# Ledger of designs, part 10: peptides against a protein of PDB entry 4CIC

Target 1, 148 residues: chain A of PDB entry 4CIC
Amino acid sequence: KVSTKGHYGVQAMFDLAQHFGEGPVSLKSIAERQGLSEPYLEQLIAVLRKAGLVKSVRGAQGGYILAREPRDIKVGDIIRVLEGPIAPVESVSQDDPEHSLKFDFSVTKSVWEKVKKSIEEVLDSITLADMLKDAEEAQMAQGYMYYI
Target 2, 147 residues: chain B of PDB entry 4CIC
Amino acid sequence: KVSTKGHYGVQAMFDLAQHFGEGPVSLKSIAERQGLSEPYLEQLIAVLRKAGLVKSVRGAQGGYILAREPRDIKVGDIIRVLEGPIAPVESVSQDDPEHSLKFDFSVTKSVWEKVKKSIEEVLDSITLADMLKDAEEAQMAQGYMYY

## One batch from the design tools (peptide; made by RFdiffusion4, then SolubleMPNN)

Design b1_p8_8_s2 (from b1_p8_8, 6 letters changed)
Fold by OpenDDE base, seed 3:
Structure b1_p8_8_s2 (fold): chain B 148 residues (1-148), chain C 147 residues (1-147), chain A 8 residues (1-8)
Amino acid sequence: as target 1 above (148 residues)
Amino acid sequence: as target 2 above (147 residues)
Amino acid sequence: GGSMLTLF
């Protein structure tokens, strides 16, 4: 499973993308719109800020903004920042030397590497700008259903 | 992460594929070759047997065999049996009605659905027969380096 | 609870 951290991180970044160019958004407003606890969101934003995906704006109208345009932020960038490298299988910790029957798991490892690559390709193919377009299209489609 | 269960399940099934046509393999021998505990392997094999991917053979030379040819078993079949449906994100449990601000996470959900589909396509594209071929090719390549 | 494939 994408961790709750990755999932909510993408949601928070998407919320910031929806408000991109409108100025800073408060953590409270993001938390309310995304159904997140403010303390949990604060932890996510701290990591995203440290990675340079989000900027803090100070002042009475302070808050957070995307540090880059939505087109320049991939979902894969967000996930890697929050969760680290995509690892489909836990690397068998090298640390138990005694059960080091180095069975050449090379073939099974190659399966998981293919899975990893596929996930990375998908996540790196989707930008926050793509997500914005999808949201706009969905809203337009809903608008047409209410008038019929 | 593919759970330890999924990972070791694929390893155990691959071991059975390597011995396909040679008769039944003991759990002990699989455990030794794959570096698994025998009790843990027994649990995996029980699930795989119930799903019809593995058969038990009784007798003094008893053990386990693949229930199908290696070409007819996808890695995706093994993973679905051991882990259930591939779900990239936990379905937000419908059970907390109070925080049911149904924020339409439709867009974020679509991202995870694309990831799910991609994983399924990869795992369903790889059979145990493909893994056997890859192992044979790797062994041949090593053999040529020693000469 | 079914062990869902956890990507992460």
Scores: peptide ipSAE 0.229, ipTM 0.829, DockQ to the pose 0.541; fails the geometry check
Fold by OpenDDE base, seed 1:
Structure b1_p8_8_s2 (fold): chain B 148 residues (1-148), chain C 147 residues (1-147), chain A 8 residues (1-8)
Amino acid sequence: as target 1 above (148 residues)
Amino acid sequence: as target 2 above (147 residues)
Amino acid sequence: GGSMLTLF
């Protein structure tokens, strides 16, 4: 499962992508549109800002913008910033000496590494621009259903 | 992360695959080889047995066997039995009315569905027979490094 | 503790 943090982080970044080029967006407006709490969103945005994915603009028309174009931000970039490295299996903390005999069976590890790679490939294949396109296509499809 | 349950379940099933055709394997022997607690393994095996992936053999030479050939058991089958359906995002339990306004934004959902599909494809592409082959290849490679 | 992407 993607954590709530990763999930909402992608939503918030996508909201900023939808407003890319329109100037700074307030956290309040993102929170309202995405159904997020402002305090939670502040925490997410703070992390994303520190990672250089988001910029803060000060002033009366202040808020947040994407630090890069939507095409230059992968979903994988957002997830890695918020969640850290994708780990398919809990690293058995080597610190419990009783579990030191966990035969990290190389073959089972290889299965999880394949899963990791697959997830990374998917997440790194999707940009915010791809998500924008998908949203536009979905809106167009809905529009056609109302005209028929 | 794969849960400990899923991880150890795959290990236990792989151990049974390594002994496929040799007859029933005791839980004790699996636990010893895989570094698992017997009580924990009993719980895993009970679930796997109920799902028809493992058979119990009774008697003095009793124990457990794979219910199917290693080629007919996918890692995905084991994981689905132990963990349930792969859910990339926690389904916001609809039961909390305060979270009812979670705009399940269709576009973000599609991202997670793509991730789900990718995981399923990987796990369903790997059989216990594939794992046996990988183990054999790894052993051969180690043998060549010592010569 | 980083919320790791739990696959399951």
Scores: peptide ipSAE 0.234, ipTM 0.828, DockQ to the pose 0.187; fails the geometry check
Fold by OpenDDE base, seed 4:
Structure b1_p8_8_s2 (fold): chain B 148 residues (1-148), chain C 147 residues (1-147), chain A 8 residues (1-8)
Amino acid sequence: as target 1 above (148 residues)
Amino acid sequence: as target 2 above (147 residues)
Amino acid sequence: GGSMLTLF
């Protein structure tokens, strides 16, 4: 599962992509549009900023912008920043020795590695620009349904 | 993340696949080989049995067997039985109204649907028979390194 | 309740 953090992180980054080129966007406006709490969004944006995916603009019309063009930000980049490496199996944290996967059977591991690779390929194939295009296509399709 | 339940469920099913045709295997022996607690394995096997992936054999040499041939059991089938439908996004349980994903934006949903489809395709492409073959190939490769 | 596979 993409955590709530990853999910909302992608939503917030997509909101910034939709406003790319329009100048800085306030956290409040992102939070309102995305249905996020502002304090939670602040935490997400802080991580994304530290990773160099978002820039802070200071001043009266300050806020946040994408640090790169939407085409240069993959969904996989956002997820890796927020959640770390894609791990299809809950790595039993090393701290619980009783549930140490003693038998990391190479075969079961290979299954999860295949799943990991597949997820990575999908997430790395989707950019924020692709998401913008999909949104535009969806809006056009909805517009046509109102004319029929 | 595949939960511990899904992970250990696949391990237990793979153990039963390795012993397929040899007769019933005791839960104790599976637990020992797979490094699982017997009580935890009992819970997994109960679910897998209810789903018709495992059969119980009664008697002095009783235990469990695969209900189907290893080629007829996909990893995806095991995972769906143990964990339910593959959901790449944690559905915020309906019970926390404040974190209701109010804006299930169709676009972000489509990303997760693509991820879901990709995972389903992978898990449905791998059978227990494929895993057996991979294990045999790995054992042969290790055997050749000793020569 | 089906434990949703946590993919991540």
Scores: peptide ipSAE 0.210, ipTM 0.831, DockQ to the pose 0.528; fails the geometry check
Fold by OpenDDE base, seed 5:
Structure b1_p8_8_s2 (fold): chain B 148 residues (1-148), chain C 147 residues (1-147), chain A 8 residues (1-8)
Amino acid sequence: as target 1 above (148 residues)
Amino acid sequence: as target 2 above (147 residues)
Amino acid sequence: GGSMLTLF
């Protein structure tokens, strides 16, 4: 599973991307649109802000904005900030001294490293701008289905 | 994380692949070589046997063998048997009635589906025969470092 | 219950 943290973090960042250029949005507004608890969203936004992916805007129209353009934020960036590095397997403690065990461990480790690399490549290939485009395309497709 | 079950399942299957054609191996022997608890390995082997990836051989030289050649067993087959289908995210209950939420959910879902597909492609591209080859290559490389 | 491959 992508952790709930990673999943909702991507949702919250995508919501901010959809409103990019419209000014700051409140956490309450994001929570309502994304079906997230406001306290949970506060934790996510705090981490994302510390990582420089989100900015807080002060004032009566205060709230949050993306700190970078949607094209400059990869899904992989969001996930790494929230979850840390992708680790498909726990580092099996190298402490098994038998040479044969080390070899078998090395081959199996290579499988998981390939999986890790593949996940990283996918997540780093998708930006918030790509997600916005996918959203626009889906909205157009839905619009056409109602006119037929 | 690959579950401990998936990880150790691949190790156990790889051990059986290394001994493929040499006859049946005991669970004890696999457990010793792979650093696995024998009771845990028994559970894994039971599932793998039920799925037709492993055969039990009876007799004094009894034990387990691969049910298919190493080239005919993908890592993905082992993982699917032990862990089921790869699901990067829980199916977020589609029950949120707001149309906007459904749309956002659809886009985020597509990200995770791409991740799923990528993992499946990797795991389905690696056979136990590929792992054997990698092991042989690593052994040769180690042999050359001693000269 | 089937174990699920967790990415994180």
Scores: peptide ipSAE 0.226, ipTM 0.831, DockQ to the pose 0.577; fails the geometry check

Design b1_p8_8_s3 (from b1_p8_8, 6 letters changed)
Fold by OpenDDE base, seed 1:
Structure b1_p8_8_s3 (fold): chain B 148 residues (1-148), chain C 147 residues (1-147), chain A 8 residues (1-8)
Amino acid sequence: as target 1 above (148 residues)
Amino acid sequence: as target 2 above (147 residues)
Amino acid sequence: GGSILTLA
């Protein structure tokens, strides 16, 4: 599962992508459009900024912009920044030292590695530009249904 | 992430696959080989049994067997039984009704659906028989390195 | 720790 953090991070980045080239977007406006709390969004954006996916613009018309074009930002990049490496298996907490004889049999590990790879491939195959295109196509399809 | 439950469930099922055709395997023996607590394994096996993936055999040489051949059990089947449907996104708990205006924008949802589909495809492409084969190949490869 | 695959 993508955490709420990853989910909302992708939403926030997508919002910034929709406004790419229009100048800085305020956190307030993103929060309002995406149904997020501004304080929560501030935390997400801070991480994304530190990772170089977002830039802050200061001033009266300040806010945030994507640091790169939407085509140059993968969903996988966003997720890795917010959640770290994609781990398909919960690390059995090291806290119970006695039963930590994780006979992580190489075979079961290989299953989870295949899952990980598949997730990574999917997330790395989707850019913010792809998401923009999908949104446009969906809007066009809805528009046509109202005219029929 | 596959939960510990899913992970250990796959391990237990794989252990049963390794002994498929040899008769019933005791939970104790599975627990010992897989490094699992027997009580925890009992819970897992109970669920797997109810789902028809495992059969219990009673008697002095009783225990558990796979209910189907290893080739007829997908990893995805095991995971679905133990964990339910693969959900790529944590359901934001319904408990905070006010902020549950999840504008789950159709676009972000589509990303997660693609992830879900990919996970399902992988897990449904791997059978216990495939895992057995992989284990055999790995053992052979290790044996050749010692020579 | 970001568990992308948090199966519930």
Scores: peptide ipSAE 0.086, ipTM 0.814, DockQ to the pose 0.215; fails the geometry check
Fold by OpenDDE base, seed 4:
Structure b1_p8_8_s3 (fold): chain B 148 residues (1-148), chain C 147 residues (1-147), chain A 8 residues (1-8)
Amino acid sequence: as target 1 above (148 residues)
Amino acid sequence: as target 2 above (147 residues)
Amino acid sequence: GGSILTLA
């Protein structure tokens, strides 16, 4: 399961992508549009900024922008920044130390490694630009449904 | 992240697969080999049994066996039984109701659906028989390193 | 409820 942090991080980054080239966006406006807590968003943006995915713009019309073009930011990059390495199983042992995987059988580990690789491939194949395109296509499709 | 339940469930099912055809295996022996708590394993086995993946054998040499051949049990089947549907994001809203996903933007949802599909495809492509084969190949490779 | 693969 993508953590709430990862999920909201992708939402926030996608919001910034939708406004890319329009100038800085306030945290308040992102929070309102995405239905996020502003304080929580501040924490997410701080991490994303530190990782160089977001830039802060100062001034009265200040806020945040993507640090790179939407095509140059993968969903996988966002997730890795917010959640760390995609670990299907490793974090299970961290969350429940009492059930420390005493026996990490190599074969079961290999299953999870295959899952990890598959997730990484998917997330690294999707850019914010791809998401923008998908959103545009979805909006066009909705527009056509009102005309039929 | 696969839950501890899913992880241990796959380990327990794999242990039963390794002993498939040898008769019933005691929960104690599975717990010992897999480094699992016996009480925890009992809970897992109860769920797996109810789902028809495991059978209980009664008697002095009683225990548990796979209900199907290893080739007929996918890793995905085990995970779905223990954890329910593979939901990369949906359970995030359940775990933190305070941060209820007020806005499930369709495009972000589509990303997670793609991830879900990919996970399902992988887990449904791996059977316990495939895992047995991989284990045998790994053992052979280790045996050749000693020669 | 499917607590599957938390990416966390």
Scores: peptide ipSAE 0.065, ipTM 0.813, DockQ to the pose 0.677; fails the geometry check
Fold by OpenDDE base, seed 3:
Order: sequence, then structure tokens, then C-alpha cells
Structure b1_p8_8_s3 (fold): chain B 148 residues (1-148), chain C 147 residues (1-147), chain A 8 residues (1-8)
Amino acid sequence: as target 1 above (148 residues)
Amino acid sequence: as target 2 above (147 residues)
Amino acid sequence: GGSILTLA
């Protein structure tokens, strides 16, 4: 599962993408629009900022902006920053020697590697710009349904 | 992440596939070969049996067998039995009303649905027979390196 | 609900 952290991170980044070019957005406004707690969002934004996906703008109209254009930010980039490398199997921590997967069953490992690759390919194929386009198309479709 | 349950379940099923046609395999022998605790394996096998992927054979030479041929068992079938439906995002439990994803952000949901579909396609494309073939090819490759 | 993809 994408953790709640990854999910909300993508939502927050998408909100920033929707406001890209309009200037800085406050954390409060993002939190309100996305239904996130402001303290939780602050933690996410801090990580995203440190990774160079978000910039902080200071001043009375300060807030956050995307550090790159929406087309230059993949969903995979956001997930990797927040979650680390996509691991399809929980690394059985080497620490519990009893449950150490002693048997590197190369064959089972290959299954999970294929899953990993597939997830990475999907997440790296979707940009924030793609998400913006999808949102616009959805809004247009809703608008047409009200006129019929 | 595939849970430990899913991972070990696939390993146990693969072990049974390697012995398919040779008769029943004891849980003890599977546990030893796969590096699993016998009690944990018993829980996994119970679920797999209930789902009809494994059969129990009674008697002195009793144990477990695959209920189907290895070619008729997908990795996706094993995972769905053990883990349930592949969910790429943790369902934020409806139970905490404050953190209820009130905003069904349709766009973000679509991303996770694409991920789900991709995982399902991969897991449903791999059978235990495919895994057996891969293991045989790996063994053959190792054998040729020694010559 | 067993999610296969638990990104930690």
C-alpha cells in the first residue's frame, strides 16, 4: 500500500500544481482544500522541500510553490521522496535472525522485482501535468452533464 | 509491500509446486526448506487450504499437496487469498472521521487504480509453473558454470 | 484489508 504519507503527499503536490504560476500557496489553504491536518501537512512539505520538489517563499504573501514545472515532477518522484524506494515486499528486517529469510529464494525474489518494476514504471509515467490534464477533462465532462 | 504473509505464502506454495506429483509433503519439511516457523506455516496453509489452493492428505505419509496443477495457480491467486484484494493505498479506515479522506480526489484515486491494475497484471501473469521453469533454468545455468 | 502495496 502507498502509505497515508505517500497519498497525502501526492495530494498536496497536486494542489500546488493546480496553483502553479499563481504564486505561493499557504499550508493552511492546502490543508483546507485537501482535507489534511495542517501539522501533518507541515511534516510532508518539510520533506518535499528538503528533496527540492517544493520551495518556500517568505513574506506576507509567503507560502509554498512547486520547485519545478508540473511536467517535470513524476508521481514516482514524490513517492520515492516520501516513502523511499518502492519495495513490493516488506524487507524482513535482517534484525530478527529467526525470521531472516535465510533462503534467498531467487525465484520468489524475481517475482517481487517484477512487481517493483511495474509499479515504478506506472508511477514514473504519471506527472503532475498529467494529473492536471485529467482533472480538467473531468471538470469539462461534469460541466457538459449539467447542460444536457 | 507484499506482507510477510504474502511472501511466505508464495514460498510455501512454490515448495509444494516443486514436489507436485511426488505425493504429500509435511509442514515440517516445508518449514525446514523454506526457513519458516512451523506454527506460522500452519496458519498460512490453513488459509490456503480453505481457499482450495492446497489439499490435506491424511495418514502416516500425510501432509499437503497443491489442489491444482502449478500452471493453474497464479501468484495473484495466492496473494488475493492471503492478503485480500490488492489495494495500492491503505484504505484510510472510515473509522477516524477526522482523517476521513472526505475529498475523494478522483484524480489521485485514478493514480492508485493504475498502480493496482499494473500489480494485478504482473501477479496474474506469473504461475507456479512459470516459477518452476525459472528455477530449473537457474539450476541449469549454475551447472554449466561449473563445467 | 490486506494491501499488497504497503509502501512503508
Scores: peptide ipSAE 0.081, ipTM 0.811, DockQ to the pose 0.637; fails the geometry check
Fold by OpenDDE base, seed 2:
Order: sequence, then C-alpha cells, then structure tokens
Structure b1_p8_8_s3 (fold): chain B 148 residues (1-148), chain C 147 residues (1-147), chain A 8 residues (1-8)
Amino acid sequence: as target 1 above (148 residues)
Amino acid sequence: as target 2 above (147 residues)
Amino acid sequence: GGSILTLA
C-alpha cells in the first residue's frame, strides 16, 4: 500500500514537472490543481525541499520549482524521500523480545526481497519526464476521440 | 508493506509444505515452529481452509494438510486469500467526500498499476515448491560451510 | 480491502 503521503508526493512533483521552465509555482495553485489541502502540501514540500528535489524561490513571484530536470527525478527517488526505504514487510520491531523469536526463515525473507527489488526496479525506471510524455500521449488520444 | 497477516500466512503455508506427504500437522506444532500464537494461527488457518488451500483432518492424529501439492500453490494465491487484491495505493475510501475529489490523474494511477503488475508477477512466479527447493539449497550450503 | 503494500 503506497501511503497517501507517497501518492500525493508524486502528484505534487508531477504538477511541478508540468510547470517546469515556467518559473516558480505557488503552493496554493498546486493544492488547488491536485485537490490537496494547502497545509498538507506544505508539509510534503518541506520534506521534498530538504531532500533537494524541490527549490523555493523568494519574492513577489515566489514559490517552488523542481531542483532538477524532470528526466533526472525518478518516481523511486520521490518515494524513498517521503516513505524511506521500500520495505515490503514491516520489519517486526526488534523491541518485543517475545515476538522477536520470529524465525524469519531465510526463505520467506527472500520472497519479500524479490518483491522489494521488483518494486524498486519499476519505480526507478519511471521519471517525471516519462510521466509528462504519458500525459501528453493521453491528451492527444482523448483529443482524437472527440474528432471521431 | 506486506501485512503481518500475509507474512505469517506464507510462513504457515510453508511449514505445511515442509510436512507435505507426512500426514496431518497440528496447529500447536506449526505455532511452535513458526513462533506464532496458536489463537492467531487458528484464525489464519480458518481463512486458508475456507479458501481451499488447506484441509482439516479429523481424529486422534488430526490436524491440517495442504489441499494441493506445493507446486500448485503460488505465494500470490496465499496473499490474495489473506489480504485480498494487491492494491499498491489505498483506495481513498469513497466515504470522505471532501477528500474524494482526489483527481486520480490517469498518469499517477498508471504508475501504481505498473507497480501492482510487477508485484503480482513476482508473487505468482514463486510456488511453495520453489520455496522448498530454496530451503534445501540453503541447508546444503550451510552444511558445506561446516566442512 | 487490505492492500498488501502498506507503505507505513
């Protein structure tokens, strides 16, 4: 389950990618377009900024921009910044010694490691530039459906 | 994050696979070997039985067995039974209308669908028989390290 | 519906 945080983080970053090269975008405008609360978006942007994926621009025309080109930001990078390492199974917290005797059978662990690797490969294969291209193709396809 | 339920379900099914052909296994013995509470395991086994992955055997030597051969049970089958459909993103519950205006941009949805497909492909590529083979290979490798 | 990948 990708958390709401990861989901909205990708949406916010995609919104910034759509405006890349047009100058800084206000948090208010992103929140309105993405259907997010401004306070929630502010928290997401703060994390993304600290991680160096987003830059703040000061002044009357201030706001936020991508810190890198859309082609240089993977979906996997966004998810790792917001969620941390992709862990398919909750590591049973080391702290409960009675449940700590969970013989994590090496074999069962290997299954989840394979799942992890597969997810990482997918998320690291998709950039914000790829998402922009997919959006453009989808818009063109819809435009053609109205003309047929 | 695979839930604890999915994780322990796979462990319990793997334990039954290790004893496949040896007759019925008691829940107590599975719980002891897997480090699970017996009441929790009973709930898991009830779901797995209802789904037709496990059979109960009655009598003095009663217990549980796999309903199919280990090669005919995918990890994906176990997970789907216990967790339901693999959903990478929580479907925002329809019930909060204010958050319901989540423009699920088709593009963002497509990313999660790709992730879903990838997970399904991995889990459907692994059987309990594959897990048994991996366990045997690991035991052999450890045995050679002692020599 | 219990989604498997709960990214906590």
Scores: peptide ipSAE 0.077, ipTM 0.817, DockQ to the pose 0.629; fails the geometry check

Design b1_p8_8_s4 (from b1_p8_8, 5 letters changed)
Fold by OpenDDE base, seed 3:
Structure b1_p8_8_s4 (fold): chain B 148 residues (1-148), chain C 147 residues (1-147), chain A 8 residues (1-8)
Amino acid sequence: as target 1 above (148 residues)
Amino acid sequence: as target 2 above (147 residues)
Amino acid sequence: GGSILELA
């Protein structure tokens, strides 16, 4: 499962993408629109900022903006920043010494590497611009249903 | 992440696949070869048995066997049995009412559905027979390096 | 780092 952190991170970044070019967006407004707690969002945004995916704008109308165009931010970029490398298998924490038998099951490892690669390919194939387009198409489709 | 449960489940099933046709394998022997605790393995095998992926053989040489041929067991089948449906996103447990704002972010949901589909396709494309073949090829490659 | 895919 994509962690809650990754999920909400993508939502927050998508919110910023929807407002790209409109100026800075407050964390409060993002939190309200995305159903996130402001303190939690602040933690996410801090990480995303440090990674250079978002910028803080200071001033009376301060807030956050995407640091890059939506087309230049992949979902995979967001996930890697928030969660690190996509690991399909929970790394058996080294700390349980008894199960630390590093059985180098090369064959089973190869299965998980294939899964990893597949996930990465999907996430790297989707940009925030793609998500914006999908949202627009969905809105247009809903608009047409109300006129029928 | 595939849970430890899924990971070890695949390992245990692969061990049984390696011994398919040789008769029942004891849980102890699987545990030793795969570096698993016997009690943990017993829990995994119980689930796999209930799902019909393994069979218990009783007797002095009792143990476990695959219930199907290795070619008829996908990695995806094992994972679904042990972990349930592949969910790429942790379902925000309904229980935290405050964050329960089901914002149906349809667009973000679609991203995760694409990830899910991709994972399922990969896991359903790999059988225990494929894994056996890969292991044999790896062993042959190592053997040729010593020669 | 949290594993992205919590397979349950």
Scores: peptide ipSAE 0.083, ipTM 0.815, DockQ to the pose 0.209; fails the geometry check
Fold by OpenDDE base, seed 1:
Structure b1_p8_8_s4 (fold): chain B 148 residues (1-148), chain C 147 residues (1-147), chain A 8 residues (1-8)
Amino acid sequence: as target 1 above (148 residues)
Amino acid sequence: as target 2 above (147 residues)
Amino acid sequence: GGSILELA
């Protein structure tokens, strides 16, 4: 499962993509449109900014913009920034010493590595530009359904 | 992430696959080989048995066997039984009413659906027989490295 | 650590 953090991070980045080229967007505006709390969004944006995916613009018309074009930002990039490397298996927290996965069976690891690779491939195959295109197509389809 | 339950479930099922055709395997033996607690394994096996992936054999030489051939059991089948449907996004537990994902943006959902589909495809593409084959190949490769 | 696959 993508964490709530990853989910909302992608939503926030997508919102910024929808406004790309229009100038800085306020966190308040993003929060309102995406149904996020502003404080939570601030935390997400701080991480995304530090990673160089978002830029902060100061001033009266300040806010946030994508640091790169939507086509140059993969969903995988966003997820890696927010969640770190995709781990296919819950790392048994070292804290329960008794359940140290003693037998790191190479075979089971290979299964999880395949899962990881597949997830990475999917997430890296989707850019914010692809998401924008999908949104436009969906809107057009809805528009046609109301006119029929 | 596959839960610990899913992970250990796959390990247990793989152990049973390695012994397929040899008769019933005791939970104790599986637990010892796989580094699992027997009580924990009992819980896993109970679920797997109920789902029809494992059979219990009673008697002095009793234990557990795969209910089907290793080629007929996908990793995805094991995971679905133990963990339920693969959910790509943490369902915000309904319990925090305030963070109801009001805007189920169709676009973000589509991303997660693609991820889900990809995971399912991978897990459904791997059988216990495939895992057995991979294990054999790995053992052969190690054997050649020592000679 | 954000594990993408948090299987619930």
Scores: peptide ipSAE 0.084, ipTM 0.814, DockQ to the pose 0.213; fails the geometry check
Fold by OpenDDE base, seed 5:
Structure b1_p8_8_s4 (fold): chain B 148 residues (1-148), chain C 147 residues (1-147), chain A 8 residues (1-8)
Amino acid sequence: as target 1 above (148 residues)
Amino acid sequence: as target 2 above (147 residues)
Amino acid sequence: GGSILELA
């Protein structure tokens, strides 16, 4: 499962993508539209900003913008920034030495590496621009259903 | 991430696959070979047994066996039994109403569904028989390097 | 390190 952090991070980035080119968006407005708490969003945005995916704009009409065009931001980039490397298996926390995966069975490891690779390929194949396009297509389809 | 439960479950099932056709294997022997605690393995095996992936054999040489041939057990089957449906996003626990993913944004949901499908396809493409074959190939490759 | 797939 993508963590709640990753999920909300993608939602927040998608909101910024929807407003790309319109100027800075306030965290409050993003939080309201996406149904997120503002304090939680502040933490997410801080990480995304530090990673260079988001820029802060200061001033009376200050807020946040995407640091790159939507086509240049992969969903995989967002997830890696927020959650770190895609690990298919919970790292047996070094802290429980008794549960040290002592037997790094090469075969079981290979299964998880295949899963990891597959997830990475999917997430790296989807950009914020692709998501915008999908949203537009969905809205058009709904509009056509109301006119029929 | 596959949970520790899923990971250890696959290891335990793979151990049973390596001994398939040799009779029942004790939980103690599996735990020792796989580096698992016996109590933890008992819980895993109970779930796997209830799901019909493992059978218990009673008697002096009692233990556990795979309920099916290794070729008929997918890694995906093991994971689904132990962890439930592959969910790419943490279900916002209903218990925090404030964190209700109120806006099930269709677009973000579609991303996670694509991830889910990809994971399912990979896990359903790998059987315990495939894992056995990979292990044999790896052992042969190591043997050739020593020679 | 945040693991993406927390299968709860």
Scores: peptide ipSAE 0.079, ipTM 0.819, DockQ to the pose 0.202; fails the geometry check
Fold by OpenDDE base, seed 4:
Structure b1_p8_8_s4 (fold): chain B 148 residues (1-148), chain C 147 residues (1-147), chain A 8 residues (1-8)
Amino acid sequence: as target 1 above (148 residues)
Amino acid sequence: as target 2 above (147 residues)
Amino acid sequence: GGSILELA
């Protein structure tokens, strides 16, 4: 389960990627387009800014921009910033302290480590630029459906 | 994050795999070896039994056994039984109804679908027999460190 | 419905 934070973070970053090169985007406009609450988005953006993935631009036409080109931001980078290390199982021990995994059985741990690695590889293989390309392709495909 | 339920379920199933062919194992013994509460394990076993992954054996030497050979049980099968479909993102909408993902933006969904597929492939590639083999190899490696 | 990987 990607947390709500990770999910919305990727959405917000993707929105910024879609507007990359067009200048600063207001939090309000991102919130409206992505269906996010503005206060929640503000918290996400604060974390992303602190991590150097987003920049704030001051002024009347101020707002936020990506700090890097979309091709230089992996989905994995966004998730790590918002959620920390991808931990398929480690968070289980944190959520239920009463059921302290007394037996970190090495073999079960290895299964989760394999899952972790696989997730990391996928998320690190996808950039915001890849997502932009996918969106363009999807829009083109929809456009062709109206011509059939 | 694999749920506690999924994690402990895999541990319990692995314990049963380690004892496969030795006869029924009591819930108490599994709970003790795996550091699980017996009541919690009972709930897990009930679900696993209903799904046909575990069988109950009645009698004085009764308990539970794997319903299939360890090679015929994937980790993915256990997780799907206990947690349902591997949904990296779908559960986000369930946990925070106030933040209804109004915009299931198709592109972000595709990212999570790729993650889902990757997880499924990994979990479906690992059987309880593979885990047994890994455990044996680890034990052998530890044994060689003492020589 | 099993929330497998809570990446949270």
Scores: peptide ipSAE 0.073, ipTM 0.815, DockQ to the pose 0.675; fails the geometry check

